# Designs tried in a protein design run: peptides against a protein of PDB entry 3C2G. Part 109

Target 1, 209 residues: chain A of PDB entry 3C2G
Amino acid sequence: IRTFDLLGLLLHDSDAIDGFVRSDGVGAITTVVQYPNNDLIRAGCKLLLQVSDAKALAKTPLENILPFLLRLIEIHPDDEVIYSGTGFLSNVVAHKQHVKDIAIRSNAIFLLHTIISKYPRLDELTDAPKRNRVCEIICNCLRTLNNFLMMWIPTPNGETKTAGPNEKQQVCKFIEIDILKKLMSCLSCEGMDTPGLLELRSTILRSFI

## One batch from the design tools (peptide; made by RFdiffusion4, then SolubleMPNN)

Design b2_p22_7_s2 (from b2_p22_7, 11 letters changed)
Fold by OpenDDE base, seed 1:
Structure b2_p22_7_s2 (fold): chain B 209 residues (1-209), chain A 22 residues (1-22)
Amino acid sequence: as target 1 above (209 residues)
Amino acid sequence: SPEERARKAALENSEKAVEEGL
């Protein structure tokens, strides 16, 4: 715990973050979060989020790390772990086709739907900190989904991959009325990435045309 | 396995969360 907090204080510089990642820091965190200590898991996942935009991650093999993190998020009920883990996922899949493919093969689309389905509507949450955290989690899930859907949208200048039948079926679950209501509730949340959610809405609509 | 350890950790954390009134 204190070691991760200390590392978090040292990792304000992009070169320090890249140095940590190049030294297998992500693998080290992944090893530590395997211990049955909630505070340690929270601190480790938070540190993963802090390094998730590092340039050095483009050279880091994620084939063993990403499936493990997805499984941790799937089985762990903690909102702080889910927030950090979905934030990490969203950042590492951005602009990285290989990482998107690993995530999709690791059942990430279904997991994102499961996470969003677990939470009530934001209007039913009276506690403002809890409501904001749930909104952030849903936004992380939806941003990740947007990154996946963008692979399958025809661009004027490129060969687009076609989503497989299973991926299409899993994506179709995100147009369920309950999921759409949760998405709309996030658009009304203060301090959220409203432009990103509107982009996702556009991407979803284009994926079904 | 790492997955079995993660599952055990998640179970223990879920039990603690219930005990703590989360």
Scores: peptide ipSAE 0.018, ipTM 0.436, DockQ to the pose 0.020
Fold by OpenDDE base, seed 4:
Structure b2_p22_7_s2 (fold): chain B 209 residues (1-209), chain A 22 residues (1-22)
Amino acid sequence: as target 1 above (209 residues)
Amino acid sequence: SPEERARKAALENSEKAVEEGL
């Protein structure tokens, strides 16, 4: 715990973050969070989020790391773990086709749906910090989904990957009325990128239309 | 087709979500 907090305090610049990642820092975190301690898991996942945009991650094999993190998020009901983990996921899949493929093979689409489904509607949350955290989690999930969907949208200039039948079926769950209502409820959250959420909505709908 | 049904469902659900004042 204290070590991760200290590392989080030391990793304020991109060079330090890249140095940590190049030294297999992500692998070190994933090793430590295998210990069944909730505070350690929270701190480790938060540190993963802090390094999730590091340029050095483009050279880091994620084949063992990403499935482990997805499983960790699946089994932990902790909002801070889920926030950090979905934030990490959304950042590492951005512009990285190989990482998207690892996540999808590791049942990420279904997990994202499960995460969104387990939370109440934002209008039912009276605690503002809790509501904001849940909104951020839902946004992380939807941003990750958008990054997946963008692989299957025809571009004028390239061969588009085709989603498999299982992936298509899993994606279809995001057009459920309850999921769409949760997406719409995020648009009313203060401090959220409303244009970005509208773009996500549009992309989700266009993936089916 | 299953895809046409999904498209129709997406549209109908999107419209319902808007109508419910979300």
Scores: peptide ipSAE 0.029, ipTM 0.565, DockQ to the pose 0.026
Fold by OpenDDE base, seed 5:
Structure b2_p22_7_s2 (fold): chain B 209 residues (1-209), chain A 22 residues (1-22)
Amino acid sequence: as target 1 above (209 residues)
Amino acid sequence: SPEERARKAALENSEKAVEEGL
């Protein structure tokens, strides 16, 4: 815990973050969060989120790390762990086809649906901090989904990958009315990336056209 | 087709979600 707090204070510099990642810092965190300590898991996942946009991650193998993190998010009913883990996932899959493929093979699409399905509608949450955190989690899930869907959208200059039958079936769950209502409810949250959510809505619609 | 059914469901659900979110 104290070590992660200290690392969090030191990792405000992009070069320090890249140095940590090059030294297998992500692997070190994932090793530490295997211990059944909630505070340690929270701190480790938060640190993962903090380094999730590091340039050095493009050279870091995630084949063992990403499936472990997805499993951690699946089994932990902790909003802070889910927030940090979905934030990490959304950042590491961005613009990285190989990482998207690892996540999809690791059942990430189904997991994202499961996470969104477990939370109530934002309008049912009276506590503003809880509502904001749930909104952030849903947005992280949806941003990750957008990154996956973008793989299957025809680009003017390239062969579009085709989603497998199982992937198509899992994506179809995001057109459920309850999921779409939760997406729309996020647009009403203060401080949210409304343009990004509208882009996702457009991507979802385009993926089914 | 299953795809046409999914498209129709997506459209109908999107319209309903917009109507209920407004």
Scores: peptide ipSAE 0.031, ipTM 0.568, DockQ to the pose 0.026
Fold by OpenDDE base, seed 2:
Structure b2_p22_7_s2 (fold): chain B 209 residues (1-209), chain A 22 residues (1-22)
Amino acid sequence: as target 1 above (209 residues)
Amino acid sequence: SPEERARKAALENSEKAVEEGL
């Protein structure tokens, strides 16, 4: 715990973050979060989130890391773990086709739907900190989904990867009214990337239309 | 087609979500 807090305080410089990542810091964190300590898991996942946009991650093999993190998020009911883990996922899949493919093979699309589905509507949450955290989680899930869907949208150049039948079926779950309502509810949250959520809405519609 | 039904459902659900003020 204290080590991760210290690392979080020291890793404000992009070169330091890249140095940590190049030294298999992500693998080290994923090893530590295997211990059954909730505070350690929270701190480790938060540190993963803090380094999730590091340039060095483009050179880091994630084949063993992503499936583990996805499983951790699946089984752990903790909103802070889910927030950090979905934030990590959202950032690492951005602009990286091979990472998207690893996540999709690890049933990430279904997991994202499961995560969104388990939370109540934001209007039912009276506690503002909890409501904001849930909104952030949903936004992380939706940004990740957007990154997946963009792979299958026809480009003018005609080279589109086709979604497999399983991926298509999993994506179809995001047109459920309850999921769309949760997406729309996030647009009203303070500090949310409203343009990004509107882009996702457009991407969802374009994936079906 | 099943795809046309899914498209229609997605559009209708999106419109309903907006109308419900969520």
Scores: peptide ipSAE 0.030, ipTM 0.581, DockQ to the pose 0.026

Design b2_p22_7_s3 (from b2_p22_7, 11 letters changed)
Fold by OpenDDE base, seed 3:
Structure b2_p22_7_s3 (fold): chain B 209 residues (1-209), chain A 22 residues (1-22)
Amino acid sequence: as target 1 above (209 residues)
Amino acid sequence: SMEERARKAALEDAEESVRRGL
């Protein structure tokens, strides 16, 4: 535990973060979080989030790292792990087609649906810290989903990749009545990505039905 | 590099901490 806290204290500037990533720091964290220690897993996922926007990460192979992280988020009912992991995912898929493809093949769309589905409505959460953390998790999920959908939006001048039948089915789950009710309950939450929520719904309704 | 040595030391300390249950 203290080691990741110490590493987090060393990563104060962009050059130190890039140096850590170039030295396979992401692979090292991924190795350490395989131990069955919840505090170590929390600290490791938080450190992954802190380096998730590093420029050096564009040159880092994620084929083994990303499936492992997605599985870690799936099996741990920990809001801090889910927050850090969905934050990492949303940052690494941004503007990176190959990373989006790895995530989608690793069942990321279905996982994001599962994450949103497991949480109560935000308007039913009386504890403000808990409500805010759940709101942040949902925003990370929405940002990631919108980044995936961009791959399949027709552009006037380009060959658009077509979503496979499985991906289309997974995306259409986000317009089912129960998940829509849950997502609509988020509109009243302070700090909600309302534009991202409306974009997700609009894109699904226009391009996936 | 100094960064690689620091990463290696930090990994060894983390593995030892887990092994000791600290």
Scores: peptide ipSAE 0.015, ipTM 0.470, DockQ to the pose 0.019
Fold by OpenDDE base, seed 4:
Structure b2_p22_7_s3 (fold): chain B 209 residues (1-209), chain A 22 residues (1-22)
Amino acid sequence: as target 1 above (209 residues)
Amino acid sequence: SMEERARKAALEDAEESVRRGL
């Protein structure tokens, strides 16, 4: 815990972050957060979020890291863990086809659906800090999902990968009535990625049904 | 700077501590 706090205080510049990542710092964090300590898990996931946009991550194998993180998010109900983990996921999959593939193979689409589905409607959250955190989590999920979907959107100039039947089914879960009602309840939330939400819906309806 | 060197050393020590699971 204190070590992660210290690291978080030291990792303020891109060079330090890249140095940490090159030194297998992400692997080190993922090793440490395997211990059943919620505070350690929270601190470790926060540190992962802090380094999640590092350039050095492009050279870091994530095959062992992402499945673990996704499982951690799946089993840990802590909003801070979910926030940090979905934030990490959203950053590491951006512009990285191979990382998207790892995440998708690791059931990330279904997990993101589960996350959104388990949270209360934003309009039912009276506690502003809680509502804001849930909003941020949903935004992380939306960004990640849109990043996945772009792999399967036909581009005029490129061979697009076709989504497998399982992926297509998982994506189509986001247009089911219950999840749609929940997602629509987010539109009134300050700080909601409304463009991302509309993009997700529109992409699914146009390309996946 | 001296501060930058100290920060770098502290980062290396913290990285090693994390790597050790501490």
Scores: peptide ipSAE 0.012, ipTM 0.446, DockQ to the pose 0.024
Fold by OpenDDE base, seed 1:
Structure b2_p22_7_s3 (fold): chain B 209 residues (1-209), chain A 22 residues (1-22)
Amino acid sequence: as target 1 above (209 residues)
Amino acid sequence: SMEERARKAALEDAEESVRRGL
């Protein structure tokens, strides 16, 4: 645990972060967070978040890492782990088509829906730190989902992938009334990516219905 | 690299912590 905190302090610049990632640092953390120690899992996932925007990740094979992380954030009860894990996911899929494909094949769309679904409405959360953390998790999920949807939005150049029927069905779950009510409750949160939520809604309504 | 050594040390420390039930 202390070693991850110290390592996180050393990884304060992009070159150090890239050096760590090139040295299979993400794989090492992923190995460590497989141990049944919640403090270690929390520290490891926090460190993953810190390196999640590294340029070197574009050259890192994530086929074994992402499915494991997705499983971790599916089952782990700690919001700090969920926050770090969804933050990592949202950053690592950004601008990386092959990483989006790995995540989608690993049922990430449905997982994002599951994560949002497990939390109460934000207006039911009286504790401000808890409410803010849940809001940030939902924002990470929405940002990740928007990054997936970009694959299926027609570009002016006419090159677009078509979403498969399963992916389309999974995306359509985000417009179900219960999920919409939860997402609408997030609009009252100061930290909510309201533009991102509205963009998601618009994209689903225009392209997936 | 220094980062690779730090990564290895972090992994070893974590594995030892788990082995000790820490």
Scores: peptide ipSAE 0.024, ipTM 0.566, DockQ to the pose 0.020
Fold by OpenDDE base, seed 2:
Structure b2_p22_7_s3 (fold): chain B 209 residues (1-209), chain A 22 residues (1-22)
Amino acid sequence: as target 1 above (209 residues)
Amino acid sequence: SMEERARKAALEDAEESVRRGL
């Protein structure tokens, strides 16, 4: 635990972060968070979030790391783990087709739906810190999902991958009435990515129906 | 490398902390 806290305090500059990532620091964190210690898992996932935008991650194989993290998020009801993990996911998939493909093959779309579906409506959360954290988690999910959808949006250049039938089905779950009601409850939340929510809805309706 | 040694040490310290319940 203390090691991750210390690393988080030392990794403030981009060169140190890139050095850590080049040394397989992400793999090291994922090895450590396999231990059944919630505080260690929280600290490790937080450190993952802190390095998740590192340039060196573009050269880091994520084939084993990303499925593990997705499973960790799936099995842990911990908001801090989910926040850090979805934050990591959203950053690592940004502008990286290969990483998006790994995440999607690892059932990330369905996981994002599950995460959003498990949280209460934001308007029912009276505790401001809890509400804000849940809002941030949903924003991470939305950003990740929009990043996935970008792969299947027709570009003027004509080179668009077609979403498979399973991916299409999973994406269409985000326009079901129950999840839409939940997502609509987020619109009043301060700090909600309202543009991202509207983009998601618009993209699904235009490209997946 | 020095980086690999630092990584290994950090991993060992974290594993030891878990084993001790710290």
Scores: peptide ipSAE 0.015, ipTM 0.481, DockQ to the pose 0.019

Design b2_p22_7_s4 (from b2_p22_7, 11 letters changed)
Fold by OpenDDE base, seed 2:
Structure b2_p22_7_s4 (fold): chain B 209 residues (1-209), chain A 22 residues (1-22)
Amino acid sequence: as target 1 above (209 residues)
Amino acid sequence: SGEERARQAALKDAEDAVEAGL
């Protein structure tokens, strides 16, 4: 635990973060979070989130890391683990087609839907810290989904991957009324990127029209 | 590599810390 907190305190600059990632720091964290210690898992996932935008991750093999992290998020009903893990996922898939493909093959789309589905409506949450954390989780899930959808949007360069029929079916679950209500409830949260959420909504809806 | 040895040492130290309940 303290080691991850100390590492988090040392990783304040992009060069240190990139150095840590180049030294297989992500693999090291994912090894350590396999221990059945919730505080260790929380600390490790938080550290993953802190390094999740590192440029060095583009050169890091994630074939074993992403499936493990997705499974960790699936089995741990811990908001801090889910927050950090979905945050990591949303950042690591950004602008990285190969990472998106790994995540999708690892059932990420279905997992994101499951996460959003399991949380109560934000209007049912009286505790503001809890409500904000749940909102952040939902936003991380939706941002990750948007990053997947962006693969299937025609680019001016004519490189369009077509979503497979299974992927399309999984994405269709995000237009369920309960999911849309949860998305709309996030727009009422203070400090949220409301324009970003509206863009995500637009991208989701356009993927089905 | 030297980096792999450093990684293995750090992993071992983390494992030892978990086993020690620290």
Scores: peptide ipSAE 0.016, ipTM 0.385, DockQ to the pose 0.019
Fold by OpenDDE base, seed 3:
Structure b2_p22_7_s4 (fold): chain B 209 residues (1-209), chain A 22 residues (1-22)
Amino acid sequence: as target 1 above (209 residues)
Amino acid sequence: SGEERARQAALKDAEDAVEAGL
């Protein structure tokens, strides 16, 4: 725990973060978070979030790491674990087609829907810290979904992957009225990435046209 | 499908509501 917090305080430089990732630091964290200790899992997932934008992750075999993390956030009801895990997922899939494909094969789209579905509407949350954390989780899920949908939008260069029938069906669940109401409730939160939610909206529209 | 057109209409209505509230 304290070692992960201290390491996180030292990993402010991009070269240091890349050095940690090249040394299989992500694999080391995933080994440590296999122990049934909630504080250790929280600290490990937080450290994963801190290194999730590292350039060296493009060379890291995520085939074992991503399915494990997705399973961890599926079974662990902890908002801090879900926040860090969805934040890691959002950052690691960004601009990385191979990583997006691993996440999708690991049922990530359905998991994101499940996470959003489990939380109440933000207007029903009276505790401001809890409301803000739930809003951040939903935004991490939506940013991850946006990153997936962008693969299936026609580019001027004609290289567009087609979503499979299962992926299309899973994406269609995000346009359910109850999900849309939760997305709308995020726009009412102070300090939220409103531009990112509007980008997702535009991406969803372009994916169904 | 008719269901997909209804979903697109509902999405557009939700969007118009967001834009009206911004």
Scores: peptide ipSAE 0.013, ipTM 0.415, DockQ to the pose 0.028
Fold by OpenDDE base, seed 5:
Structure b2_p22_7_s4 (fold): chain B 209 residues (1-209), chain A 22 residues (1-22)
Amino acid sequence: as target 1 above (209 residues)
Amino acid sequence: SGEERARQAALKDAEDAVEAGL
């Protein structure tokens, strides 16, 4: 715990973060969060979120890290772990086709649906801190989904990956009325990336056309 | 196909649900 808090205090610049990632810092965190300590898991996932945009992650093998993190998010009921883990996932898959492929093979699409399905509608949450945290989690899930769907949208250059039949079936679950209502409830939250949610809507529509 | 018609109907219902919430 104190070690992750101290590391978080040292990782304020992009060069320090990139140095930590180059030294297998992500593998080190992943080893530590295997211990059944909730405070340690929270601190480790928060530190993963802090390094999730590092340039050095493009050279880091994530084949063992991503399946572990996805399983941790699946089994852990803690909003802070889910927030940090979905935030890490959304950042690490951005602009990285290989990382997207690892996440999809690790059942990430189904997990994102499961996470969104677990939470109530934001309009049913009266506690503002809880509502904001749930909104952030849903947005991390939706941003990750957008990053996956963009792989299957035709580019002007004619190179398009086709989603497999299982991936298509899993994506179709995001057009369920209860999921759409939760997406729409995020647009009413203060401080939300409304343009990003509208981009996701456009990407979903284009993925079904 | 019947599947394509069901997909287009589901897409339209999703569009209508998004527009109704905007």
Scores: peptide ipSAE 0.017, ipTM 0.433, DockQ to the pose 0.025; fails the geometry check
Fold by OpenDDE base, seed 4:
Structure b2_p22_7_s4 (fold): chain B 209 residues (1-209), chain A 22 residues (1-22)
Amino acid sequence: as target 1 above (209 residues)
Amino acid sequence: SGEERARQAALKDAEDAVEAGL
């Protein structure tokens, strides 16, 4: 716990973050968060979020790390863990096809749906900090989903990956009325990445045409 | 700088501590 807090204070620039990631710091964090300590898990996932956009992650094998993190998010009912973990996921899949493939194989699409499904509508949340955190989580999920869906949109060159039947079925769950209502509730939240939600909407529509 | 070297040393010590499960 304290080590992660101290490390997070030192990881304030991109070069330090890249240094940490090159030293297998992500692997180190994932080893430590295997201990059944909620505060340690929370701190470790927060640190993962802090390093999640590091350029060095493009050279880091995530085959063992990413499935573990996805499982951690699945089993740990903590908004801070889910926030940090979905934030990490959304950043690490960005511009990295191989990482997207690992995440998808690790049931990430279903997990994202499960996360969104478990949270109430934002209009039912009276506590502003809680509402904002839930909104951020949903947006992390949606940004991640957008990154997945973009793989299956035909490029101008006609090259596209095809989503498998299971992935298609999992994606179809995001057009369920209850999910759509939750997504729409995020558009009404102040300080949200409304452009990102609109991009996702466009990507979803293009994925079903 | 000397400060950057000290920060990098402290970062390494923190990394080593994380790897040790502390």
Scores: peptide ipSAE 0.000, ipTM 0.335, DockQ to the pose 0.025

Design b2_p22_8_s1 (from b2_p22_8, 12 letters changed)
Fold by OpenDDE base, seed 3:
Order: C-alpha cells, then sequence, then structure tokens
Structure b2_p22_8_s1 (fold): chain B 209 residues (1-209), chain A 22 residues (1-22)
C-alpha cells in the first residue's frame, strides 16, 4: 500500500508516467490488484487512473487488461474503486476505436448501466463527499458511453459501423423510465456533466430508437 | 523453458505482493 502511495507521488510528470507504462507498469498493477486486499485494490486502481491518459498506452495491448478491470469494477462495491476504474475506462477509450471494441465486447455498456442503476438519486444524497464521488462516477460513465455511441453515428462522408442487436438493446436500456428518472435527477446537481447527459439522451433517441 | 517462465512469473508475482503489502 505504501509502495503505491509512493509511486503515485513519483508519477506526477508525463515522462515518468510514460516510462512507467512502457515498462509494463499497467500489467504490474493488474497483477498486484489480484491480491484480496481492499486497500491495495484502491491504491492500484487510483494509480491506473493516474496513468490512464499516458501516450504510451497507445502501444500497450489492453485485450487482457480491460476485461480484468471491468470485472474488478463489477464485483467491488467500493466507490473509490469504481471511480478510479470508470475514470481509467473513460480515458483509455477516448479516440481509440480498437479499445472501444474491446470494452464493448467485454460487456462495458451493460456494466455502466448497472453502476448508474445501483446508486441512489443524487438529490437524495445529503452527505456532500459521497454525493460528489457518485456524481463523478456518473460523469465518467456518461463520457464513456458517449465515446461508445460516436462509433455508430452516421457521418456524411463515411461508412459507420452499425451497432449489433445486443449493443442496441444495451444502449436502449439508458432510456428506460427508471434510469431516465435517475439521470434527470442529476441535472440540478453541482459538478454534473449536463452537456454529456443531454448528448447521451439525444443520441439514443435519434439514432437507436 | 515453459516451466522456467512459469516459475519466474510466480516469483515476480510473489515479489510484487510482498512489496505492495507493506
Amino acid sequence: as target 1 above (209 residues)
Amino acid sequence: SSVVEARLARVRQAGLEAAFND
């Protein structure tokens, strides 16, 4: 645990982060977080988040890493793990078609729906630190989802991939009444990515229904 | 070579676990 804390302190510049990633640092973290220690898992996921925008990740195979991380998020009820994991996911899928495909094949869309669904309405959370963390998690989910959806939006000059029937069904889950009520309750909350929420809703309604 | 690689992987994992359990 102390080692991860120390690493977090040392990895504050882009060159150090890239060096860590090139040295299979992400794989090393993934190995360490397999140990059944919650504090270690938290620290490891936080470190993953810290390196999630590294340029060196473009050369890192994520075929084994992403499914593992998604499973970790699925089985851990810890807000800090979920925050770090969804943050990592949102960063690594950005502008990377191949990474989006890996995540989607690993049931990421449904997982994100599950994550949002398990949390209470933000307006019902009276504890400010808890509310803020949940808000950040939802924002990470929204950003990730919007990044997925853009793969299937028709462009005037290009052939776009069509979402498969399973993916369409998973996407449409986000406009069901219960999840919509929850998402709409977020609009008035400070720190909420309101544009991202509106984009998600609009894209689903226009392109998937 | 496969046996050696598997052993090295286990040693690496054990070392990582020990290093990060502190």
Scores: peptide ipSAE 0.016, ipTM 0.503, DockQ to the pose 0.019
Fold by OpenDDE base, seed 5:
Structure b2_p22_8_s1 (fold): chain B 209 residues (1-209), chain A 22 residues (1-22)
Amino acid sequence: as target 1 above (209 residues)
Amino acid sequence: SSVVEARLARVRQAGLEAAFND
């Protein structure tokens, strides 16, 4: 734990982060978080979040790392782990088609639905810190979903990938009434990225057109 | 080489575990 805290302090600029990533730092963290210690897992996932927007990740193979992380957040009930893991996912899939493909093949769409489904509506949470953390998790999930859906929106050049039938079925789960009610509750939360939610709505509509 | 790599992985894992349990 102290080592991860120290690493977090050392990784204070983009050059240090890129150096860490080029040295297979993400693989090293992934190895460490396989140890069954909750505090260690929290610290490791937080460090993953800290390096998740590194430019060096574009050259890092994630074929083994990403499925492992997705499995970790699937089986771990800890809000801090889920927050860090979904934050990592949302950042690494951004602008990287090959990473999106790995995530989708690893059942990421269904996992995002599962995560949103397990939390209550935000208006039912009276504890402000808990509500804020849940809000951030849902935002991470929605941002990730938006990034996936953008792959299937026709570009001005007329080239678009079509979602497979399984992916389309998984996406359709997000328009279920219980999920929609939870998404609506996010609009009333202070600090929520309302423009981001509206963007997702627009993306969903464009994806089904 | 595979045996050596597996052993190195175990040593690294044990070393990391020891370092993080301090």
Scores: peptide ipSAE 0.016, ipTM 0.455, DockQ to the pose 0.019
Fold by OpenDDE base, seed 1:
Structure b2_p22_8_s1 (fold): chain B 209 residues (1-209), chain A 22 residues (1-22)
Amino acid sequence: as target 1 above (209 residues)
Amino acid sequence: SSVVEARLARVRQAGLEAAFND
């Protein structure tokens, strides 16, 4: 825990973060979070989130890392772990087709739906910190979904990948009324990436129209 | 390359285990 805290303190600049990632720091963290210590898992996932937008991640093989992280999020009912993990996922899939493919093959779409479905409506949460954290988690999930959906939207000049039938079926679950209500509730939350959520809405509409 | 990666993974695992048992 102290090591992760120290690392977090040292990773304040982009060069340090890139250096850490180049040294397989992400792999090291994922190894550490395999230990059955909740505090360690939280600290490790938080550190993953901190380095999740590093440029060096484009050169990092994530084939072994992503499936593990997705499994960790699936089995660990901790808001802090889920927040950090979904945040990491949303950042690492951004602008990286190969990473999106790994995530999708690892049932990320289903997991995102599961996470959103398990949380109560934001209006039912009276505790502001809890409500905000849940909102952030949902937004991370939805941002990740947006990144996936964008792969299947026809571009004027490009070959568009077609979603497989399984992926289409899983995506269809996100147009359920309860999921849509949660999306709308996030738009009302202060400090949220409203433009990102609006983009997702647009992407969803384009995917189903 | 796969053997080297597996060995590196084991070394990293052993190093991490040692660091946490300390």
Scores: peptide ipSAE 0.017, ipTM 0.470, DockQ to the pose 0.020; fails the geometry check
Fold by OpenDDE base, seed 2:
Structure b2_p22_8_s1 (fold): chain B 209 residues (1-209), chain A 22 residues (1-22)
Amino acid sequence: as target 1 above (209 residues)
Amino acid sequence: SSVVEARLARVRQAGLEAAFND
């Protein structure tokens, strides 16, 4: 735990972060967070978040790492783990088609739906720190989802991949009434990615319906 | 390769457990 905290303090420079990632630092963290210690898992996931935008990640194989992280988020009902994990996910899938494919094959879309669905409405959360953390988690999920959807949006110059039937079904779950009510409750929250929410809804309605 | 990876993972895990139980 202290080691991760120390590493986090040292990883303030982009070159240091890239160096850490090139040395399989992400794999190392993923190994460490398999230890059944909640504090260690939190610290490790936070460190993952800190390095999640590293340029060196584009060259890092994530085929084993990403499914593990998704499973960790699925089974560990900890807001800090979920925050860090969804933050990591949102950053690593950004602008990387291959990573998006790995995540989607690992049931990431359904997982994100589950995450959003499990939390109370933001307007029902009176504790500001809790509300803010949940808001951040939802924003991470929205960003990730929008990144996924970009794969299937027709680009003027590009071959558009067609979403498979399973992916379409999973995406369409985000326009069901219950999840929509949840997402609408987020619009009043300070710090909510309202543009991202509107983008998600708009893209689903335009491309999947 | 899967057996070796699993073994390496176990060794790493055991090493981590030892390091954290210290």
Scores: peptide ipSAE 0.018, ipTM 0.537, DockQ to the pose 0.018

